# Peptides against a protein of PDB entry 6J54: the designs that were tried, part 228

Target 1, 223 residues: chain A of PDB entry 6J54
Amino acid sequence: NENLFASFIAPTMMGLPIVTLIIMFPSLLFPTPKRLINNRTISIQQWLIQLTSKQMMAIHNQKGQTWSLMLMSLIMFIGSTNILGLLPHSFTPTTQLSMNLGMAIPLWSATVFTGFRYKTKTSLAHFLPQGTPALLIPMLVIIETISLFIQPVALAVRLTANITAGHLLIHLIGGATLALLNINTMTAFITFTILILLTILEFAVALIQAYVFTLLVSLYLHD
Target 2, 42 residues: chain B of PDB entry 6J54
Amino acid sequence: QFQFTGIKKYFNSYTLTGRMNCVLATYGGIALLVLYFKLRSK

## One batch from the design tools (peptide; made by RFdiffusion4, then SolubleMPNN)

Design b2_p28_4_s2 (from b2_p28_4, 22 letters changed)
Fold by OpenDDE base, seed 3:
Structure b2_p28_4_s2 (fold): chain B 223 residues (1-223), chain C 42 residues (1-42), chain A 28 residues (1-28)
Amino acid sequence: as target 1 above (223 residues)
Amino acid sequence: as target 2 above (42 residues)
Amino acid sequence: LDELLRYLAELLADIAAATLLALLLLLA
């Protein structure tokens, strides 16, 4: 059991936390373009950023589109960290609940306060859906209020749980494959095939979770 | 489009203002209840 | 519409999480 969770321990070298460096590392993978026609890697990155930016900001007005830079940076950060975390013997910061809460709570609070600042009436009205029977109004308002406060926690826990569970599955299936290599080669081959398919799935999950996290923040902003 | 009269004009679940007032009334009621129990204990 | 989209997004994410956790429990 200790070996299973060893990959989730925050790494330190000489008593100094290298987690800060790991968190900052994805920034090096996205350099600022200097040429009109960049290399293939930067061109693909720009295309993806533009595509996702247009898609996510389509639901927002001019004031909401001011958050485009923050949301795009968020999705790039989470996506890159999740993908890099799938490398062998790597540490994924997004597996730490503290990290995800550190992102979710400020962003959620910012979106909520922004809503209350510019759309006070609409934001307050969202605690009560339209057409609610009069007898259910007090209870529904309470439920919606609780739902609001659960949003940042759910956002952080969802990301943490998905990424952590994926990593654990890869380790478990990988360990099983190695254990079965000397026992039954045929079953080991089947397990290895499952491991490959699971790894591909985890790549997709890594990107999907980044997208969902950012999308939910964007939706909270739109209100 | 909606014609409300009396209290329904200010407290309804269809208009934006009505919904807002309902929310505020609910919070106010909860606050008063909490205040009542707090003052009762002393 | 936004609430529906949010609900669907959360639902999909929760299903994914539950599926992964279920697989973990089955393999453990």
Scores: peptide ipSAE 0.266, ipTM 0.819, DockQ to the pose 0.028
Fold by OpenDDE base, seed 4:
Structure b2_p28_4_s2 (fold): chain B 223 residues (1-223), chain C 42 residues (1-42), chain A 28 residues (1-28)
Amino acid sequence: as target 1 above (223 residues)
Amino acid sequence: as target 2 above (42 residues)
Amino acid sequence: LDELLRYLAELLADIAAATLLALLLLLA
């Protein structure tokens, strides 16, 4: 068990945690544009940001559009960290539940508070679905209230579980492949093939989870 | 368009204002119940 | 529509998580 979770231990150097540097590293991959026509890398990045921004913010009004910068930075951060985490011997900050809670709770609270601040009537009415029988109103309001508070936890746990499970699976299959190299080469080849397919899947999962996380935050903002 | 009269006008699950009032009433009721049990336990 | 999108997004994420966990259990 210790070997399985060794990759998820917060790395330190000379007793100092380097997690902060690891978290900040993805920022270096997205430099600010300096020219009217930038290089290919920056152009592709800006194009992707524009596409995702238009897609995600299409459901929001002008006031909601103000959150576009924050949401785009969020998806780029989570996506980049998840992808970089798939590199060999890398540490993925998003595998830490504390990290994801640290992102989810403030963002969720901000969206909920913003909703109550500017659209109090609609936000309060959201606790009771339309058409609810009168006898079930108190119970359903309580359930919806509980559901609201579960949202940030579910958001963080979902991201953490998906990324962690993927990393763990890659580690297990990779370890099995290495162990089988000197036992049965054919079986090792099969497991290696599975590992390759799994890594491809994990790349997709990494991006999907980043998108879903950001999308859900955006949807909570829209209410 | 829904036509509500009396208490149903203020407390209904179809109108926005009605839903809001129902939610507020529910929270108020819960608060009163908690207060009642707290005072009763003392 | 927003509730539906939220539901679908959560469902997709949960399915992904469940599949990964299922694979882990199969390997155990």
Scores: peptide ipSAE 0.273, ipTM 0.816, DockQ to the pose 0.026
Fold by OpenDDE base, seed 5:
Structure b2_p28_4_s2 (fold): chain B 223 residues (1-223), chain C 42 residues (1-42), chain A 28 residues (1-28)
Amino acid sequence: as target 1 above (223 residues)
Amino acid sequence: as target 2 above (42 residues)
Amino acid sequence: LDELLRYLAELLADIAAATLLALLLLLA
């Protein structure tokens, strides 16, 4: 399995980490508009950003609207990196748990601290659901506290597992297809068809995971 | 309609303040238990 | 509503993860 996991090793060139460049590359795909009427590509991008922003921020009050920039940048970053990771022989930074934890923990902490700062009473009350029997209150508070601390871990692991699993499947089926080309062309064609369908699925998963990751962060902010 | 009297006024699972107080009481109780065991071991 | 949305979002993500893992297990 070392050959299968070789694609998940952080690439380096002359001892320098290329990962930094890979992380920064998606930012180049979204230039800042300059004109009132921009190019078609930029216009579509801005339209999509506006739609997603409107949808995600609809659940927030005016104070929560200040997080729009952060959340939009997050979804664009994760989405773009996930999509670019589907390119052949590409390294996806979001397959690294450390990367996702590095995003999840600070954002989660920020949302939690923001909640405690501006909505202290409500945030503390969220550790106890309404209408709980008196005897179950201590246990439920403990469970809810544990649930809170699991949130950043679940957020990071979910993203990592989904993207990593998708890449493994693509490589596995792709390798099998290549191996079967010289053995049985008909079987190779079937596996290739599966590979195409799986690739389409992974494109969808890549975007969905980016959206869910950002949405969950947004929901934690909204409490 | 939530009209609580006595200790239920401050410690209930229906009102916002009551829920907050219950949470704080729970954390306080746990902290006291931890402190008790820590002092007992010494 | 927020808890429901959170649950649905997590459920959606978990379904996607489960499907991919299931496919991996079938092919492994």
Scores: peptide ipSAE 0.273, ipTM 0.812, DockQ to the pose 0.027
Fold by OpenDDE base, seed 2:
Structure b2_p28_4_s2 (fold): chain B 223 residues (1-223), chain C 42 residues (1-42), chain A 28 residues (1-28)
Amino acid sequence: as target 1 above (223 residues)
Amino acid sequence: as target 2 above (42 residues)
Amino acid sequence: LDELLRYLAELLADIAAATLLALLLLLA
């Protein structure tokens, strides 16, 4: 177990935490545009950001569009950190539940507060679905209230569980492959193939989880 | 168009106002129950 | 539509999590 979870411990160098540097590193991959026509890589990046921004903010009105910068920065941060975390012997800050809670709780609270501030009647009405029988109203209101408070926890845990589980699987299969290299080359080849497929899957999961996290925050804002 | 009269006009699950009132009534009822049990213990 | 999208997003994320956890349990 110690070897399995060693990669999830916050790295330190000479007693100094380097987690801050790891968190700041993805920012170097997204330089600000300096020209009207940028490099191919920067242009593609800006195009992707613009495309995702249009898709994510299409459900929001003008007031919701104010959150576009925050939501886009969030998805870029989570996505980049998740992808970089799949590099060999890398540390992913998003595997830390504290990090994800630190993002989920403030964003969720901000969306809920914004909803209650500008759409008080609608926000209160969301605790009761339309067409609910009269006998089920009190129970359903309580359930919806509990569901609301579970949202930030579920958001953080979902991201943490997906990324952490993926890293554990890659580590386990990778370790098994190395152990089988000198025992049975055929089985080692099979496990290596599974490792490759799993790695590809984890790349997809990394992006999907980043998107879902940001999308859910956006949807909570819209409600 | 729903024609609600009496209490159903203010407490219904189809209109925004009705749903809001139902939610507020539920919270108010829970708050009163909690208050009752707290005061009963004194 | 918003509730549906939220449900689908949560469902997709949960399925991904469940599959990964299931694979992890099988390998443990």
Scores: peptide ipSAE 0.274, ipTM 0.818, DockQ to the pose 0.028

Design b2_p28_4_s3 (from b2_p28_4, 23 letters changed)
Fold by OpenDDE base, seed 5:
Structure b2_p28_4_s3 (fold): chain B 223 residues (1-223), chain C 42 residues (1-42), chain A 28 residues (1-28)
Amino acid sequence: as target 1 above (223 residues)
Amino acid sequence: as target 2 above (42 residues)
Amino acid sequence: LSELLEYLAEWLARLAAQVELALLLLLA
């Protein structure tokens, strides 16, 4: 069990936190555009950012669209880190629950407080769905309050669990493939094929989880 | 449009103001209960 | 909350369908 989770331990060299460098590395893959017509890679990146921005900000009014820059940066960060984490012998910072909580809690609190600040009546009304029978009002308000506080936890755990589970599966199947190489080559080949398919799936999951994370943050803001 | 009279005008689950007041009343009630038990324990 | 959950469920369902389609295209 220790060797299975060894890949999730924060890497350090001589006590220096390499995790900081790993977190900052994805930012180097997205250089800032300096020209009206940039390189092909940058143009594709900007196009993708624009598409995702239009999709995510479509639910928000003009005031909510102010969060576009932050949300797009968040999705790019999480998406890039998740994809890079699928490289062999790589460490994914988003597999660390502490990191995801560090992102989820402040963003969630910011969205909730923003809602209370600009839409106080609507935000308070969300603790009680419309049409609730009078007898169920106190209980439902309590449940809705608890649900609100679970949101940041669910946001962090969802991202962490999905990415971590994917990494574990890749490691387990990879280890099984290596073990079967000396036992049955044909079975090892089948297992290796499954590993490739799983890796492709995890690439999709990585992008989906990044998108869902940012979308939920945006949705909490919209209320 | 729902027309409420009396107490239902201020405490209802159909209007925005009514829902807000219900939430505030619930929080106030819970706070008072917690305060009561805290003072009783002393 | 129910409306929010329904919206999220529908969104996830649409996304899942898109991913499945993408995977099918990759495997073809």
Scores: peptide ipSAE 0.156, ipTM 0.696, DockQ to the pose 0.017
Fold by OpenDDE base, seed 4:
Structure b2_p28_4_s3 (fold): chain B 223 residues (1-223), chain C 42 residues (1-42), chain A 28 residues (1-28)
Amino acid sequence: as target 1 above (223 residues)
Amino acid sequence: as target 2 above (42 residues)
Amino acid sequence: LSELLEYLAEWLARLAAQVELALLLLLA
């Protein structure tokens, strides 16, 4: 079991955590544009950012549009870290629940407070669904309140679980493939094929989870 | 259109204001219960 | 009582839909 989770241990050098450098590394992949017509990579990045921005912020009013920068930076950060984490023998910061909670809780609280500040009546009304029988109102309000507090946990756990599970599967199948090389080469080839397919799937999962995380934050803001 | 009269006008599960008032009343009730138990335990 | 049961049924249906959506998002 220790070998299974060895890849999830925070890397350190000389007792100093290098996790901070790993977290900052994806920022180097997104340089700031300086020209009207930039390089192909920068142009593609800007196009993707604009596309995702239009899709996510379409449900928001003008006041919600102010969150576009925050949400786009969030999706780019999570997406880039997830993709980089799929490199062999790499450490994915988003596999750490503490990091995801550190992102989810402030963003969730900001969305909740923003809702209460600008849409007080609507936000309070969300604790009671329409058409609730009068006798069940107190219990349902309590349940909805609990549901609200589960939201940041759900955001963090969903992202962490999906990325961690994918990494575990890649490591397990990869280890099995190496073990079968000297036992049965044909079976090892089959497992290797599965590993390749799984890796491709995990690339998709990495991007989807980044999108879902950001989308849910945006949805909570919309209320 | 739902037309409510009396107490149902302020406390209902259909109108936005009614739902808000129900939530506030629920929180107020919980707060009062907590205060009651705190005062009782003292 | 019939109205109460209908409201409860609708609420449960909404909850089931939300759980299903949450599971789909989790499995995606």
Scores: peptide ipSAE 0.094, ipTM 0.741, DockQ to the pose 0.017
Fold by OpenDDE base, seed 2:
Structure b2_p28_4_s3 (fold): chain B 223 residues (1-223), chain C 42 residues (1-42), chain A 28 residues (1-28)
Amino acid sequence: as target 1 above (223 residues)
Amino acid sequence: as target 2 above (42 residues)
Amino acid sequence: LSELLEYLAEWLARLAAQVELALLLLLA
């Protein structure tokens, strides 16, 4: 089973971490537009970014829309890294909990602080749902406070767990397929089919998790 | 429709200000409890 | 007491729905 987790170890070359290059690589896939009418690939990318931006920021006011750049960069980063991680023998930085916490905690804190800064009364009031019986007020406030602090953890763990579990399954099924090639070719073919289906599912999961991560950050900003 | 008077005017779960005050009161109470235990240990 | 129980039930229901959604998102 130790071989299964080898793919999640941070890659190094000659004692130097190459994970930094892996993290920066997706940025090369999204060049900045230089023309009014760009190439087909760039145009499609920009179109997708615009669509996702409109959908993501539709729930925010003008002041909240200032976060559009940050949120869109986040979703592009997470999405691209997750998709690239599905390539054979690729390393996904988002499988590392430290990476996701490094993104979740600052963004969450920024959203919470922004809420307290501009909407102090509303933010404080959110610790107590409307219509709460008087006797449950102290307990509910405590629960809501705990819930608030669990948000960044849940955000990071959700992304990490989904991507990690997907990669683990792909490796397990892939390894099983290779092992069964010499044992039972028919079973190996079935297992390979399952692997293909699982890979397709993981493509969807990669995009969904990126979207959910960004959406939740945006939702926390909205309070 | 319901007019809150007295303490309910400032501490209620239906108005924004009331909820805010309840939250602040709860945090204040917790802070006082922590302070009490801290001072008691000294 | 009845109002309290009703509120508690609603709160638990909302929490359960959120957990279920989170689990579905985790599994999918």
Scores: peptide ipSAE 0.153, ipTM 0.762, DockQ to the pose 0.018
Fold by OpenDDE base, seed 3:
Structure b2_p28_4_s3 (fold): chain B 223 residues (1-223), chain C 42 residues (1-42), chain A 28 residues (1-28)
Amino acid sequence: as target 1 above (223 residues)
Amino acid sequence: as target 2 above (42 residues)
Amino acid sequence: LSELLEYLAEWLARLAAQVELALLLLLA
């Protein structure tokens, strides 16, 4: 069963990790527009960015909208890497928990510190939900504090687990389909159909997880 | 809205200031407990 | 937590509506 996780090993060439190049590769897929009327690909990209930007920034005031560039770049990065990871025999950097923690922890800390910097009173008040009975105040404050520190971990693990589970499922069903080709062609066809449906689902999951990751970061910023 | 007097004015779960003070009081209490156990063990 | 769950529910509802719209556009 060692081959099941072989696709998740960090790729190296001549002993040098090429993960850095893989992470930077999605940047080439989003060229800067140079024309008033761009080609269809760039136009669709701009439209999606604009639509997502309006949706993400609708919940923020003017100060929160300063994070638009960061949040849009984040969703584009995670979305692009997740979609590219669904290519056959590809490596998805977002399957690495270390990378997701590397994104989640700084962004989470930035949102928390921004909240304490500009909305100190409100941020401190969030450790105690409104209307809490007096007897439960000390315990609930502790629970909310723990919940705050679990946020970056949950953010990273959610993305990693969903993408990794999807990849494993595609590989398992794909392997089962190949194994059944010489045993029962009809059953192999059924499993192949399931594989196609699963692949479509994973494309959706890839985009959803990118959006959810960015949305939660934005939500933490909004407080 | 709610009008609190006395200690309830500063420590309540309904007003923003009251919630903040409750959080600070809780952290202060925990810090004092930790300090007490640290000094006791020493 | 209840507010977060409600927000997630609303988000899922919006997502379902977007998927439905996308399917309608594909059928057109």
Scores: peptide ipSAE 0.067, ipTM 0.666, DockQ to the pose 0.016

Design b2_p28_4_s4 (from b2_p28_4, 22 letters changed)
Fold by OpenDDE base, seed 4:
Structure b2_p28_4_s4 (fold): chain B 223 residues (1-223), chain C 42 residues (1-42), chain A 28 residues (1-28)
Amino acid sequence: as target 1 above (223 residues)
Amino acid sequence: as target 2 above (42 residues)
Amino acid sequence: LSELLKYLAEELAEIAKLEELVLLLLLK
């Protein structure tokens, strides 16, 4: 039904798309540090970034660590947008598949091309798993090639589906709660409690999906 | 350690070089097949 | 890394189960 997906429509004001402003808004939440000892908020943010950076880049060599800035910016962007999208009547740009594809495809292509450029032999050999019987080599190479091209799609769809499903569920339960307020207040209270628990879950999902997205990009770079 | 001789030395699924050569050979074969069918269709 | 991915997959699976359970409760 159109009513269920009405909240996922790109918002516009006077015919002008405000999606660009919504996408840029999370960047304001992460100001650049100016002092050695900054505010608590900035310090916590930097600490979290450093922690996640160490965790993600631990599997990479020095060449792979060059991507640290990009990967950290990516996770912060996706995470912040996902969390902001959980606000009531908010639009989450990451629910749009087009946006996630726009992020996934360039990053994936960059990782694949960098792999071919610096590790040509290993990258080419990755299309054939070790120990494959000789008769299955051509078929398996084809399958692995197809699998490679599915990676960006899977990356985008996973993020989009998880965030969209969460938002949809919140809207459905929220709508049910509002409808039950005039029918049965007790049932509405129970439904509202479920909504609160669901929102807490979606906060966790938002962060996890941001991390998974970035981690997979990092993993593809490592391969 | 696997010791390969002959064609298996260059085309094997155990060594890195062998795997690379197998992949290249597969792509080359596919390209030739596509070319063959394209020329046949004309 | 594979272990981390498995851990994440398990967490996602649990989340999915919880959502499914909530949906089932709402449908009853």
Scores: peptide ipSAE 0.215, ipTM 0.721, DockQ to the pose 0.020
Fold by OpenDDE base, seed 2:
Structure b2_p28_4_s4 (fold): chain B 223 residues (1-223), chain C 42 residues (1-42), chain A 28 residues (1-28)
Amino acid sequence: as target 1 above (223 residues)
Amino acid sequence: as target 2 above (42 residues)
Amino acid sequence: LSELLKYLAEELAEIAKLEELVLLLLLK
């Protein structure tokens, strides 16, 4: 069981944290366009970024669209790291709860602060759902306040748990497949097929989780 | 379009201002309770 | 937005069910 979690330990080389290099590596995959008509790969990337940007910013007004750069950067970072993490023997920084909290807490605080500053009345009103019976108002306000503070934790835990669980499953099934190769080749083939299907699923999960994380941050900003 | 009169005008769950006031009142009440217990402990 | 969230939640739920099924098969 300890070997299962070995892949989640931060890699170091001679006591130096290689994690920093791993985190910075995805940035190299997204070069800035320098030509009017770029290469096919860059053009596709830029096209995808534009599509995602349109979808994310459709929720916000003009003032909220100022957050587009930050949100797009976030989704690209999380998405790229998650996808790279699915490579064999790769380390996914997003599996670390500390990193996700480091992203979630500042972003959440910024969204809440922005909402409070520019939409104070609406922000305060969101602690009480519309149409609440008068007798339940105090209790409901308290619950909504607690819910607000749980948001950053939920963001971090959701992303971390989903990616970590996926990686764990891949390792478990992969290990089982290797163990069954010498026991029953036919069963090993079946488990290998399941592993392939699971890997495909994890690719989808990686993208979805990146999107959900960014979307929820955006939603908290919108209030 | 409910015309709220009296206390319901300021404390309602339907209007934006009413909801805000309810939230503020709740926080104020909690703060007063905390203050009361703190002063009572002394 | 709420509809989008519901859709995402449904997708996540489906993924979670698949993962749970895989886990159950592995634990058997």
Scores: peptide ipSAE 0.228, ipTM 0.730, DockQ to the pose 0.022; fails the geometry check
Fold by OpenDDE base, seed 1:
Structure b2_p28_4_s4 (fold): chain B 223 residues (1-223), chain C 42 residues (1-42), chain A 28 residues (1-28)
Amino acid sequence: as target 1 above (223 residues)
Amino acid sequence: as target 2 above (42 residues)
Amino acid sequence: LSELLKYLAEELAEIAKLEELVLLLLLK
């Protein structure tokens, strides 16, 4: 069991948390363009950023589009860290619930407070769905309030659980493949094929989870 | 548009203002209950 | 947007079910 979760232990060097460096590393993969016409790789990257930005910010009006930079940075960060985490024996910071909570809670709070500040009436009205029978209003308001506070938890847990589960599965199947190499080569080959397919799936999941995380934050902002 | 009269004009689950008022009333009621129990325990 | 979210949620649910199934098979 310890070996299974060993990859999820925060790495340290000389007692210093190198997790900080790992978290900062993806930032190096997104250099700022210096030329009008950049390299193909950078151009594609910028195109993807613009595409995702347009899709995410289409939900918001001009006032909400102020959050575009932060939301895009968030999705790029989470996406890049998740993808890099799929490297063999890599540490994925987003598998740490503490990190995801550290991102989710402040962002959620910011969205909620922003909603209350600029759209107080609408935000307060969201605690009560339209058309609720009068007798159920107090109970439903309480439930909606609780639901609101569950949002950051759900946001963090969803991301963490999905990425962590994927990593665990890759490790388990990978370990099984290695163990079966000397026992049954045919079965090992099948298991290896499944591992490859799973890895591809996890790449997709990594991107989707990053997108969903950012999108939900955006939706909470939109109310 | 909904036509509400009396208390339903201010407290309803259909209009934006009505819903807001209902929410505020609910929170206010809870706060009063908490205050009541707090004062009662003393 | 709601439709897109529903679609994404459905896709994620399917992926999660698949992963759960694989996990159950491995634990068996």
Scores: peptide ipSAE 0.249, ipTM 0.735, DockQ to the pose 0.023
Fold by OpenDDE base, seed 3:
Structure b2_p28_4_s4 (fold): chain B 223 residues (1-223), chain C 42 residues (1-42), chain A 28 residues (1-28)
Amino acid sequence: as target 1 above (223 residues)
Amino acid sequence: as target 2 above (42 residues)
Amino acid sequence: LSELLKYLAEELAEIAKLEELVLLLLLK
């Protein structure tokens, strides 16, 4: 059963980690447009970026719109890495909790500090919901403070858990399919069909998780 | 609009200023408690 | 915001249930 988790081991070559190269690889899939009318793939990418940008920035004021570039880059990065990770025997960096924490903590800190910098009163007020009974104020403030610090952890764990679970399922069903090929071909065909359906679902999950991750970061910024 | 007078004006859960002051007061109280226990152990 | 979170939570819950069912079937 150790082979199930072997796919999640960080790849190395000659003792040197190649994770850095894997992380940088998705950037090559999104070239900068040079023409007024670009190729179909680039045009679709630009269209998707514009749509997602409009959706995310509709929540923010002009000051929050400054974060558009960073948020869009984040969603593109996470989305691309997640999709690439669904390839057979591929390593998905976002399955590594350390990576997701490395993204979540700085972004969360940036959003929180930005809130304190430009909206100090509102940010401090968020520790206490409106209409709270006076006797519950101290306890609720403590709970909200704890909730704030749980946000980066929840953000990272959510992404990691969802992607990891999807990968695990694909590997398990794939392994079962291979095992059944020598036992019962008909059953193997059924499991293979399930694998295909699951793979399609995981593609959707990969995009959704990227979107949710970025959206939550943007929501924390908006407060 | 709520008309708050006295202490309720500065410490309320409805206005932004009141909520902010409540949060600051809570943190201040916690800090004082921690300080008290720290000084007591010495 | 709450509605969006609820919607996302529901979608994730459905996906998780489906995955769990598949896993249970495969482990037998």
Scores: peptide ipSAE 0.192, ipTM 0.717, DockQ to the pose 0.021

